# Designs tried in a protein design run: peptides against a protein of PDB entry 5KEZ. Part 279

Target 1, 320 residues: chain A of PDB entry 5KEZ
Amino acid sequence: NVAIYNPFRPWWERYQPVSYKLCTRSGNEDEFRNMVTRCNNVGVRIYVDAVINHMCGNAVSAGTSSTCGSYFNPGSRDFPAVPYSGWDFNDGKCKTGSGDIENYNDATQVRDCRLTGLLDLALEKDYVRSKIAEYMNHLIDIGVAGFRLDASKHMWPGDIKAILDKLHNLNSNWFPAGSKPFIYQEVIDLGGEPIKSSDYFGNGRVTEFKYGAKLGTVIRKWNGEKMSYLKNWGEGWGFVPSDRALVFVDNHDNQRGHGAGGASILTFWDARLYKMAVGFMLAHPYGFTRVMSSYRWPRQFQNGNDVNDWVGPPNNNGVI

## One batch from the design tools (peptide; made by RFdiffusion4, then SolubleMPNN)

Design b2_p28_2_s2 (from b2_p28_2, 13 letters changed)
Fold by OpenDDE base, seed 2:
Structure b2_p28_2_s2 (fold): chain B 320 residues (1-320), chain A 28 residues (1-28)
Amino acid sequence: as target 1 above (320 residues)
Amino acid sequence: SPYEELAKELKAKGVTFILWGEFGGYNP
């Protein structure tokens, strides 16, 4: 991915890929392979956060300032390490003046235009699908158990399916023969927008952001909410079917006030209430549960916003 | 290794490893 130095190595640089090489601040491919093997050998499975909607930001300077030294040129849409060219992006398909998503109530913009300047891949193209599948298959062959698909809301469900249809079965050294990768898709659907979580049910599980938002409201006793109202927690609250839901109290985005959930979201900053929420989540049968393991950073609020929301995990001069 | 011991402990606690882009580190 792109190496960002201002601010100094933010967490979000990871979501700006310039290649599919397994060479980052976290280590190289050999180290990753070793980790996967060691985890699998003790029954711990690895799932990869796959960034396949886009490459790096349009405004990033061309060069070799990347975690593996790969050259890239956002201005010309040149990513030779893949390789991608200008033909592999949706610049011509997006009809907004800026080239970015301008209206989230327009599903076509949400999927065909750039997410906050991130170069949007033309996932309709078989070439692009194949390059992504090759990346994911390499990980599968190493021994990962599945994937979180980042920014799934910004991809057409059919394009995702086309990629998934190209995937190998899981590595038979650790998984039963014929096992398929576990897929869960990041889709922010709190209602009111045209893109629905149900659009993605055919590809795998989806993130249920209503879960953390509503649970936070209840535990905080906002708006007269009571714990007793949780008797029909799950589908009874308008959530997606349990077998399609991946649920969580917080994630890295809404822990920073981004994405979905707002101020109701409980985090480790509210330790007591957070423990209650996580405890409830783990005790309740609804959905597939995900627990966040995060870190503290020096928050600095200005006008209600944390100006240090960029701070990444603990590191040694940029190396994790 | 210490890593393997940790992995066993985490498994016993029902923890599934998810490799996030921003939360890297192949070794604890």
Scores: peptide ipSAE 0.006, ipTM 0.327, DockQ to the pose 0.287
Fold by OpenDDE base, seed 3:
Structure b2_p28_2_s2 (fold): chain B 320 residues (1-320), chain A 28 residues (1-28)
Amino acid sequence: as target 1 above (320 residues)
Amino acid sequence: SPYEELAKELKAKGVTFILWGEFGGYNP
């Protein structure tokens, strides 16, 4: 991925790929293989946050400022380490003036235009699908159990399906023969937009962002909400079917006060309420649960916003 | 949109895979 130095190595640099090489601030491919093996050997399965909707931001400077040293040029859409070229992006398909998503009520823009400047891959192309599948299959062969598909809302479900259909079975050293990768898709559906979580049910589970948002409201006793209303928690609250839901109290995005759920989201900063919410989530049968493991950073609020929301995990001069 | 809120703070989401470990049985 791109190495960002202003601000200094933010957490979000990991979501700006320039290659599918397994070189990051956390280690190289050999170290990753070792970690996956050791985890699998003790029954800990690994799921990869796969960023396959896009490459890095269009405004990032060209060069070799990346975690694996790969050259890239966002301006010319040149990613030779894949390789991708200008023909592999949706620049010509997006019709907005900026090239970015401008209207989230336009499903075509949401899927064909750049998410906050991130170069949008042409996932309708078999070449692009194959490059992504090769990346994911390499991870499967290493021994990962499945994937979180980042920014799934911004990909056409059929394109995702086409990629998933190219995937290998899981590594038989640790998984039963014929096992398929576990797939859950990040889809932010709080209602009111044309793209729905149900569009993605055919590909695997989806993130249910209403879960953390609504639970936060209840635990905080906002808007007259009561704990007794949790009696029909799950589908009774308008959530996706339990067998399609991946649920969580917070994630890395909304933990920072922005994104899906807003101010209702409970985090470790609200320790007492957070423990209540996590405890409830783990006890309740609805959905597949995910627990956040995070870190403390020096929050500095200006006009209600944390100016240090970029701060990444504890590191030694950028190395984790 | 939730992403519109994130856009105020994020120049662009940087891509590196984040790995989650999970205990328990997986039967795909």
Scores: peptide ipSAE 0.028, ipTM 0.358, DockQ to the pose 0.053; fails the geometry check
Fold by OpenDDE base, seed 1:
Structure b2_p28_2_s2 (fold): chain B 320 residues (1-320), chain A 28 residues (1-28)
Amino acid sequence: as target 1 above (320 residues)
Amino acid sequence: SPYEELAKELKAKGVTFILWGEFGGYNP
């Protein structure tokens, strides 16, 4: 991914890829392979947060300022380490003046335009699908069990399906022969927009952002809500079917106070209430559960916003 | 950053969702 130095190595640089090489501030490919092997050998499975909707921001300077030293040029859409060129992006399909998504009520913009400046890959192209599949298959062959597909709302479900159809079976050293990768898709569906979580059910599970938001309001006793109302928790609260839901109390975005779910989201900053929420989530059968393991950062609020919300995981490696 | 802009958008959506939830009701 791009190496951002202002601010200094933020968490979000990880979501701006310039190659599919496995060398980041989290480690290199050998270290990753070693970790996956060790985990699999004791029955711990790994899924990867796969950023496949886009490459880095269009405004990032060209050069070799990346975690693996790969050259890239956002201006010319040149990512030779993949390789991608100007033919592999949706610049010509996006019809907005800025090239960015301007109207979330236009599903075509949401999927064909840049997410806040992030160069949008032309996932309709078999070449692009194949390059992504090669990346994911490399991970499958290493021994990962599946994937979180980042920014799935911004990809056409059919394009995702086409990529998934190219994937290998899981590594038979640790998984039964013929096993398929576990897939869940990040789709932020809070209602009111044309793109729905149900559009993606055919590809795998979907994040249910209503879960953390609603649980937060109950645990916080907002709006007169009571714990007793959780009797019909799950589909009874208007959530997606349990077998399609991946549920969580918080994620890295909404943990920073301005993500999907708003101020209701419980985090480790509210330790007591957070433990209650996580405990409830783990005890209740609805959905596939994900527990957050996060870190503290020096929060600094200005006008209600944390100006240090960019701070990434603790890391002393300033070279990569 | 791109993510900062996204975060601002999601904040607005989150607030809207909270309000929506007050009126959305639950399955009996």
Scores: peptide ipSAE 0.009, ipTM 0.400, DockQ to the pose 0.023; fails the geometry check
Fold by OpenDDE base, seed 5:
Structure b2_p28_2_s2 (fold): chain B 320 residues (1-320), chain A 28 residues (1-28)
Amino acid sequence: as target 1 above (320 residues)
Amino acid sequence: SPYEELAKELKAKGVTFILWGEFGGYNP
């Protein structure tokens, strides 16, 4: 991914790929392979957060300032380490003046335009699908159990399916022969927008962001909400079917006090309430549960916003 | 849109290895 130095190595630089090389601040490919092997050998399975919707931001300076030293040029859409070129992006499909998503009520913009300046990959192209599949298959062959698909809302479900159809079975050294990768898709659907979580059910599970948002309001006793109202928790609250839901109290995005769920989201900053929410989540049968492991950072609120929400995990001069 | 608001605050994302460890096997 790109190496950002202003601010100094933020967490979100990880979500700006310039190659599919397994070489980041977290380690190199050999170290990753070693970790996967060790985890599998003790029954711990690994799921990779796969960023396949986009490459890095269009405004990032060209050069070799990346975690693996790979050259890239956002201006010319040149990512030779893949390789991608200007033919592999949706610049010509996006019809907004800025090239960015401007209206989330326009599903076409949401999927074909740049998410906050991130260069949007043309996932309709078999070439692009194949490059992504090669990346994911390499991980599967290493021994990962599945994937979180980042920014799935911004990809056409059919394009995702086309990629998934190219995937290998899981590594038979650790998984039953013929096993398929576990897929869960990040889709933010709180209602009111044209793109629905149900659009993605055919590809795997989806994130249910209503879960953390609603549970937060209940635990916080906002708006007169009571724990007794959780009697019909799950589908009774308008959530997706349990067998399609990936549920969580918080994630790395909404833990920073904005976005999907807003201020209702409980985090480790609210330790007592958070433990209650996590305990409830783990005790209740609805959905597939995910527990967050995070870190503290020096929050500084200005005008209601944490100006340090960019801060990544504990590091030594940028090395994690 | 809550997502739109988040997007305004978030910078461009790239390949992230957020490793989620799951204990045990998922049998769909």
Scores: peptide ipSAE 0.040, ipTM 0.387, DockQ to the pose 0.053; fails the geometry check

Design b2_p28_2_s3 (from b2_p28_2, 12 letters changed)
Fold by OpenDDE base, seed 1:
Structure b2_p28_2_s3 (fold): chain B 320 residues (1-320), chain A 28 residues (1-28)
Amino acid sequence: as target 1 above (320 residues)
Amino acid sequence: DPYEKLAKELKSKGIDFILWGEMGGYRP
């Protein structure tokens, strides 16, 4: 991914890829292989947060300032380490003046325009699909069990399916022959927009962001909400079907006081209530559960916003 | 921050408790 220095190596640089090489501040490919093998050998499975909707920001300077040293040029859409070129992006499809998504009520913009300046890949192209599939298949062959598909809301469900149809079976050294990768898709659906979580049910599970948001309001006793109201928790609260839901109390985005769920989201910063929420989630059968393991950072609030919400995980790797 | 703009937008949507209530299920 791009190496960002202002601010210094933020968490979100990890979501600005310039190649599909497995070398980041979290480690190199050999270290990753080692980790996957060690985990699989004791029955712990790995799924990868796969960033396949886009490459890096359009405003990032060209050069070799990346975690694997690969050259890239956002201005010319040149990513030779893949390789991608100007033919592999949706610049010609997006009809907004800025090239960015300007109206989230326009599903075409949401999927064909840049998410906050991130260069949008032309996932309709078989070439692009194949490059992504090659990346994911490499991970499958290493021994991962599945994927979180980042920014799925911004990809056409059919394009996702086309990529998934190219995927290998899981590595038979650890998985039964013919096993398919576990897929869940990050789709932020809090209602009020044309794109729905149900659009993606055919590809795998989806994130249910209403879960953490609603649970937070209940445990915080906002708007007169009570724990007793959780009697019909799950589908009874209007959530997606349990077998399509991936549920969580918080994620890396909404943990920072922003994102889907807003201030209702419970985090480790409010330890008592957070433990209650996580305990409830683990005790209740609804959805596939994900427990967050995060880190502290030096929060600094200005006008109600944490100006240090960019701080990445603890790291001493100053080389890449 | 490419995610900050999105986060702010989503925060605005997430803070709408009226919308959340309308999307909720049956409550006693």
Scores: peptide ipSAE 0.014, ipTM 0.411, DockQ to the pose 0.023; fails the geometry check
Fold by OpenDDE base, seed 5:
Structure b2_p28_2_s3 (fold): chain B 320 residues (1-320), chain A 28 residues (1-28)
Amino acid sequence: as target 1 above (320 residues)
Amino acid sequence: DPYEKLAKELKSKGIDFILWGEMGGYRP
């Protein structure tokens, strides 16, 4: 991915790929292989956060400032380490003046335009699908158990399916022969937009962001809500079917206070309430549960916003 | 701000688009 130095190596640089090489601040490919092997050998499975909707931001300077030293040029859409060129992006499909998503009520913009300037890949193209599949298959062959598909809302479900159809079975050294990768898709659906979580059920599980948001309001006793109202928690609260849901109290975005769910989201900053929420989540049968492990950072609020919300995990001079 | 309208819409859903847009690396 792009190496950002202003601010200094933010967490979100990881979501700006310039290649599919497995070398980041977390380590190189050999180190990754080693980790996956060690984890699998003790029954711990690895799921990769796969960033396949886009490459880096359109405004990032061209050069070799990347975690693997690969050259890239956002201006010309040149990513030779893949390789991608201008033919592999949706610039010509997006009809907005800025080239970015301007209206989330327009599903075509949401899927064909740039997410906050991130260069949007033309996932309709078999070439692009194949390059992504090659990346994911490389990970499968290493021994990962599945994937979180980042920014799935911004990809056409059919394009995702086309990629998934190219995937190998899981590595038989650790998984039963014929096992398929576990897929869960990040889709932010709090209602009110044309794109729905249900659009993606055919590809795998989906994130249920209503879970953390609503649980937060209940635990916080907001709006007169009571714990006793949780008697029909899950589908009874308008959530997706349990067998399609991946549930969580918080994630890396909304932990920073301005993501989906807003102030209702419980985090480790509210330790007691957070423990209650996590305990409830783990005890309740609804959905596939994900527990977050994060870190503290020096929060500095200005005008209600933490200006240090970019801070990444503890590191040694940029190396994790 | 060309994104003011969008920001307002997203804010109603608990998403601070303005902040994320300014940072250039965050996303809704």
Scores: peptide ipSAE 0.020, ipTM 0.583, DockQ to the pose 0.035; fails the geometry check
Fold by OpenDDE base, seed 4:
Structure b2_p28_2_s3 (fold): chain B 320 residues (1-320), chain A 28 residues (1-28)
Amino acid sequence: as target 1 above (320 residues)
Amino acid sequence: DPYEKLAKELKSKGIDFILWGEMGGYRP
């Protein structure tokens, strides 16, 4: 991915790929293989956060400022390490003036235009699908158990399906022959927009962002909410079917006040309430649960916003 | 047993504990 130095190696640089090389601030491919092997050998399975909707930001300077030193040129859509070219992006398909998503009530913009300037891959193309599948299959062959699909809301469900149909079975060194990768898709659906979580049920589980948002409200006792109202928690609260839901109290985005959920989201910063929420989540049968493991950073609020929300995990000169 | 509790939880979610572990959480 892009190596950002201003601010210094933010967490979000990881979500700006320039290649599918397993060479990042977390380590190289050999180190990754070693980690996956060690984890699998003790029954810990690895699920990769796969960034396949886009490449890096359109405004990033061309050059070799990347975690593996690969050259890239956002201006010309040149990513030779894949390789991708101008033919592999939705520039001509997006009809907004900026090239970015301008209206989230327009499903076509949400899927065909750039998410906050991130170069949007043309997932309708078999070439692009195949390159992504090759990346994911490489990970599968290493021994990962499945994937979180980043920014799934911004991809057409059919395009995702086409990629998933190209995936290998899981590595038989650790998984039964014929095992399929576990798929969960990040889809932000709090209602009010045309794209629905249900659009993606056919591809795997989806994130239920209503979960953390509503649970936060209840635990905080906002709007007169009571714990006793959780008696029909899950589908009774308008959430997706339990067998399609991946649930969580917070994630890396809304932990920083971004994404979905707003101020109701509970985080480790509110330790007591957070423990209550996580405890409830783990005790309740609804959905497949995900627990956040994060870190402290020096928060500095200015006008209600943390100016240090970019701060990445503890690191040694950018290396985690 | 913590694993038994987990197994019961997963079962309530329609997930076989053993299958989940072996197949990496795959569910059709």
Scores: peptide ipSAE 0.007, ipTM 0.286, DockQ to the pose 0.053
Fold by OpenDDE base, seed 2:
Order: sequence, then C-alpha cells, then structure tokens
Structure b2_p28_2_s3 (fold): chain B 320 residues (1-320), chain A 28 residues (1-28)
Amino acid sequence: as target 1 above (320 residues)
Amino acid sequence: DPYEKLAKELKSKGIDFILWGEMGGYRP
C-alpha cells in the first residue's frame, strides 16, 4: 500500500493498495506465511481483509513511496506491480462530474464511481477479476480460512460472485478437502438507500450494522429503550437472517464516528456499557460474532470531530 | 479440536450452532 507521512502512517493507508504483494508495515510474505502456519497449527484461523474495490487515492503522488517499494502512478492509473493500467478502472464508466460518488441514492454511482477519491477498479473485466482472484488464491494457498471483502457496497454483487467462483478450495493441510473460503462482506445498510444487504447474500455473510447501532441505543437507555425489548433480538428487530449476519458492537470506523451507527455506537471509551454490550452479543445466538481488539489514541475533538481519528496502532517509527 | 471445544462452550451457554468446514468455524 501507499506510505503516508502526513499524517504520519495513518491506519487508513492500509486501504490504499498499489500492489497485491504481501509486504506491509506488519511484515513480509515469509513472516505472514509463518504466522498463518503457526496459527493454523493451534486452531486459530486467519481471515484477510481484502481490499479489492479500488487502488490508492487519485491525488497521491506518483513514485515508489509504498510499503513494498512498488512504483505506481495514480494520475495515469499505472500500477505495474499488478499490472493495472487506465483500461482497468471505471473512469469512463462513472458519469459524475468529479469522478467521485456524489449521490449515495444512486446505486450506479455508488458502485462505478470513486469512493472518496479512491481509484475504482473495473470489476466487470475478466482481467481485473483474474488479478484479484490470483491475489486471493495466493492467500488461500498459504492457508488463510477466508476473507472480509472491504467496501462490498461499492462492488456489484455479480462481479464479486465472478471473483469468488475463481477461488481455490482451502489448503487441505489444515482444512477438510473441498472446503470453501469463509466470506463476509462489508455492506453498510441501515435502510433508506437503494443498495441492500440482501443483494449480497448469495456471496456470503454480510455485516449487520443495525446490530451495534440498535444495541447501543438500548444499553444507553435512549428514547425509552429497555433491555427487556431485546427478547426478540435478531430477525425480530428487522436484522438480516442470522445465517447471513456478521455482528459486532463496534469496528475501527465507527469507533471514530465514521460509517454507520453514529453516537449510539458503544466502544471501549465507554468501558462499562461496552462490556455489557459485548457480553450480551457473546451470550446471544444471533449472527456470527466479531470482537474488536483496539487501542487508545489521543483524541482531540474540534467541532464535534476527533482531529486525531487517523492515528494507527502503536508502532516503531511506522513499523508495527 | 479447538472448534469442538468452542462448540461445547457455546452449547453450554444455550447458543445453537452449526459447525462450518468441520475445522473452520461455526454459524448459528
């Protein structure tokens, strides 16, 4: 991915790929392979956060300022380490004046235009699908158990399916023969927009952002909400089917007030209430549960926004 | 099998589950 120095090595630089090489702030491919092997040997499975919707931001300077030293040029859409060129992006398909998503009520813009300036890959192209599949298959062959698909809302479900259909079975050294990778898709659906979580059920599980948002309101006792109302928690609250849901109290985005859930989201900053929420989640059968392991950072609120929301995990001069 | 252990723990808490991939995880 790109190496960002202003601000200094933010968490979000990881979501700006310039290659599919397995060398980042966390280590190189050999170290990753070693970690996967050691984890698998003790029954800990690895799921990779796969960033396949886009490459880096269009405004990033060309050069070799990346975690693996790969050259890239956002201006010309040149990513030779893949390789991608201008033919592999949706610049000509997006019809907005800016090239960015301007209206989230237009599903075509949401999927064909740039998410906050991130260069949008042409996932309709078999070449692009194949390059992504090669990346994911390399990880599968190393021994990962599955994937979180980042920014799935911004990809056509059929394009995702086409990629998934190219994937290998899981590594038989640790998984039963014929096992398929576990897939869960990040889709923000709180209602009110044209893109629905149900559009993605055919590809795997989806994130249920209503879970953390609604649970937060209940535990905070907002609007007269009571714990007793959780008797029919799950589908009874209008959530997706349990076998399609990945549930969580918070994630890295909404800890920072981003994405979905707003002020209702409980985080480790509200320790007592957060423990109640996580405890309830783990005790309740609805959905596949994900527990957040995070870190503290020096929050500085200005006009209701944390100006330090970019701060990444503890590191040694940018290396974790 | 760590997943079998997890399954038993979940069952003891009254959480129903289906084992995924035998050694890959679980779902309710």
Scores: peptide ipSAE 0.013, ipTM 0.306, DockQ to the pose 0.057

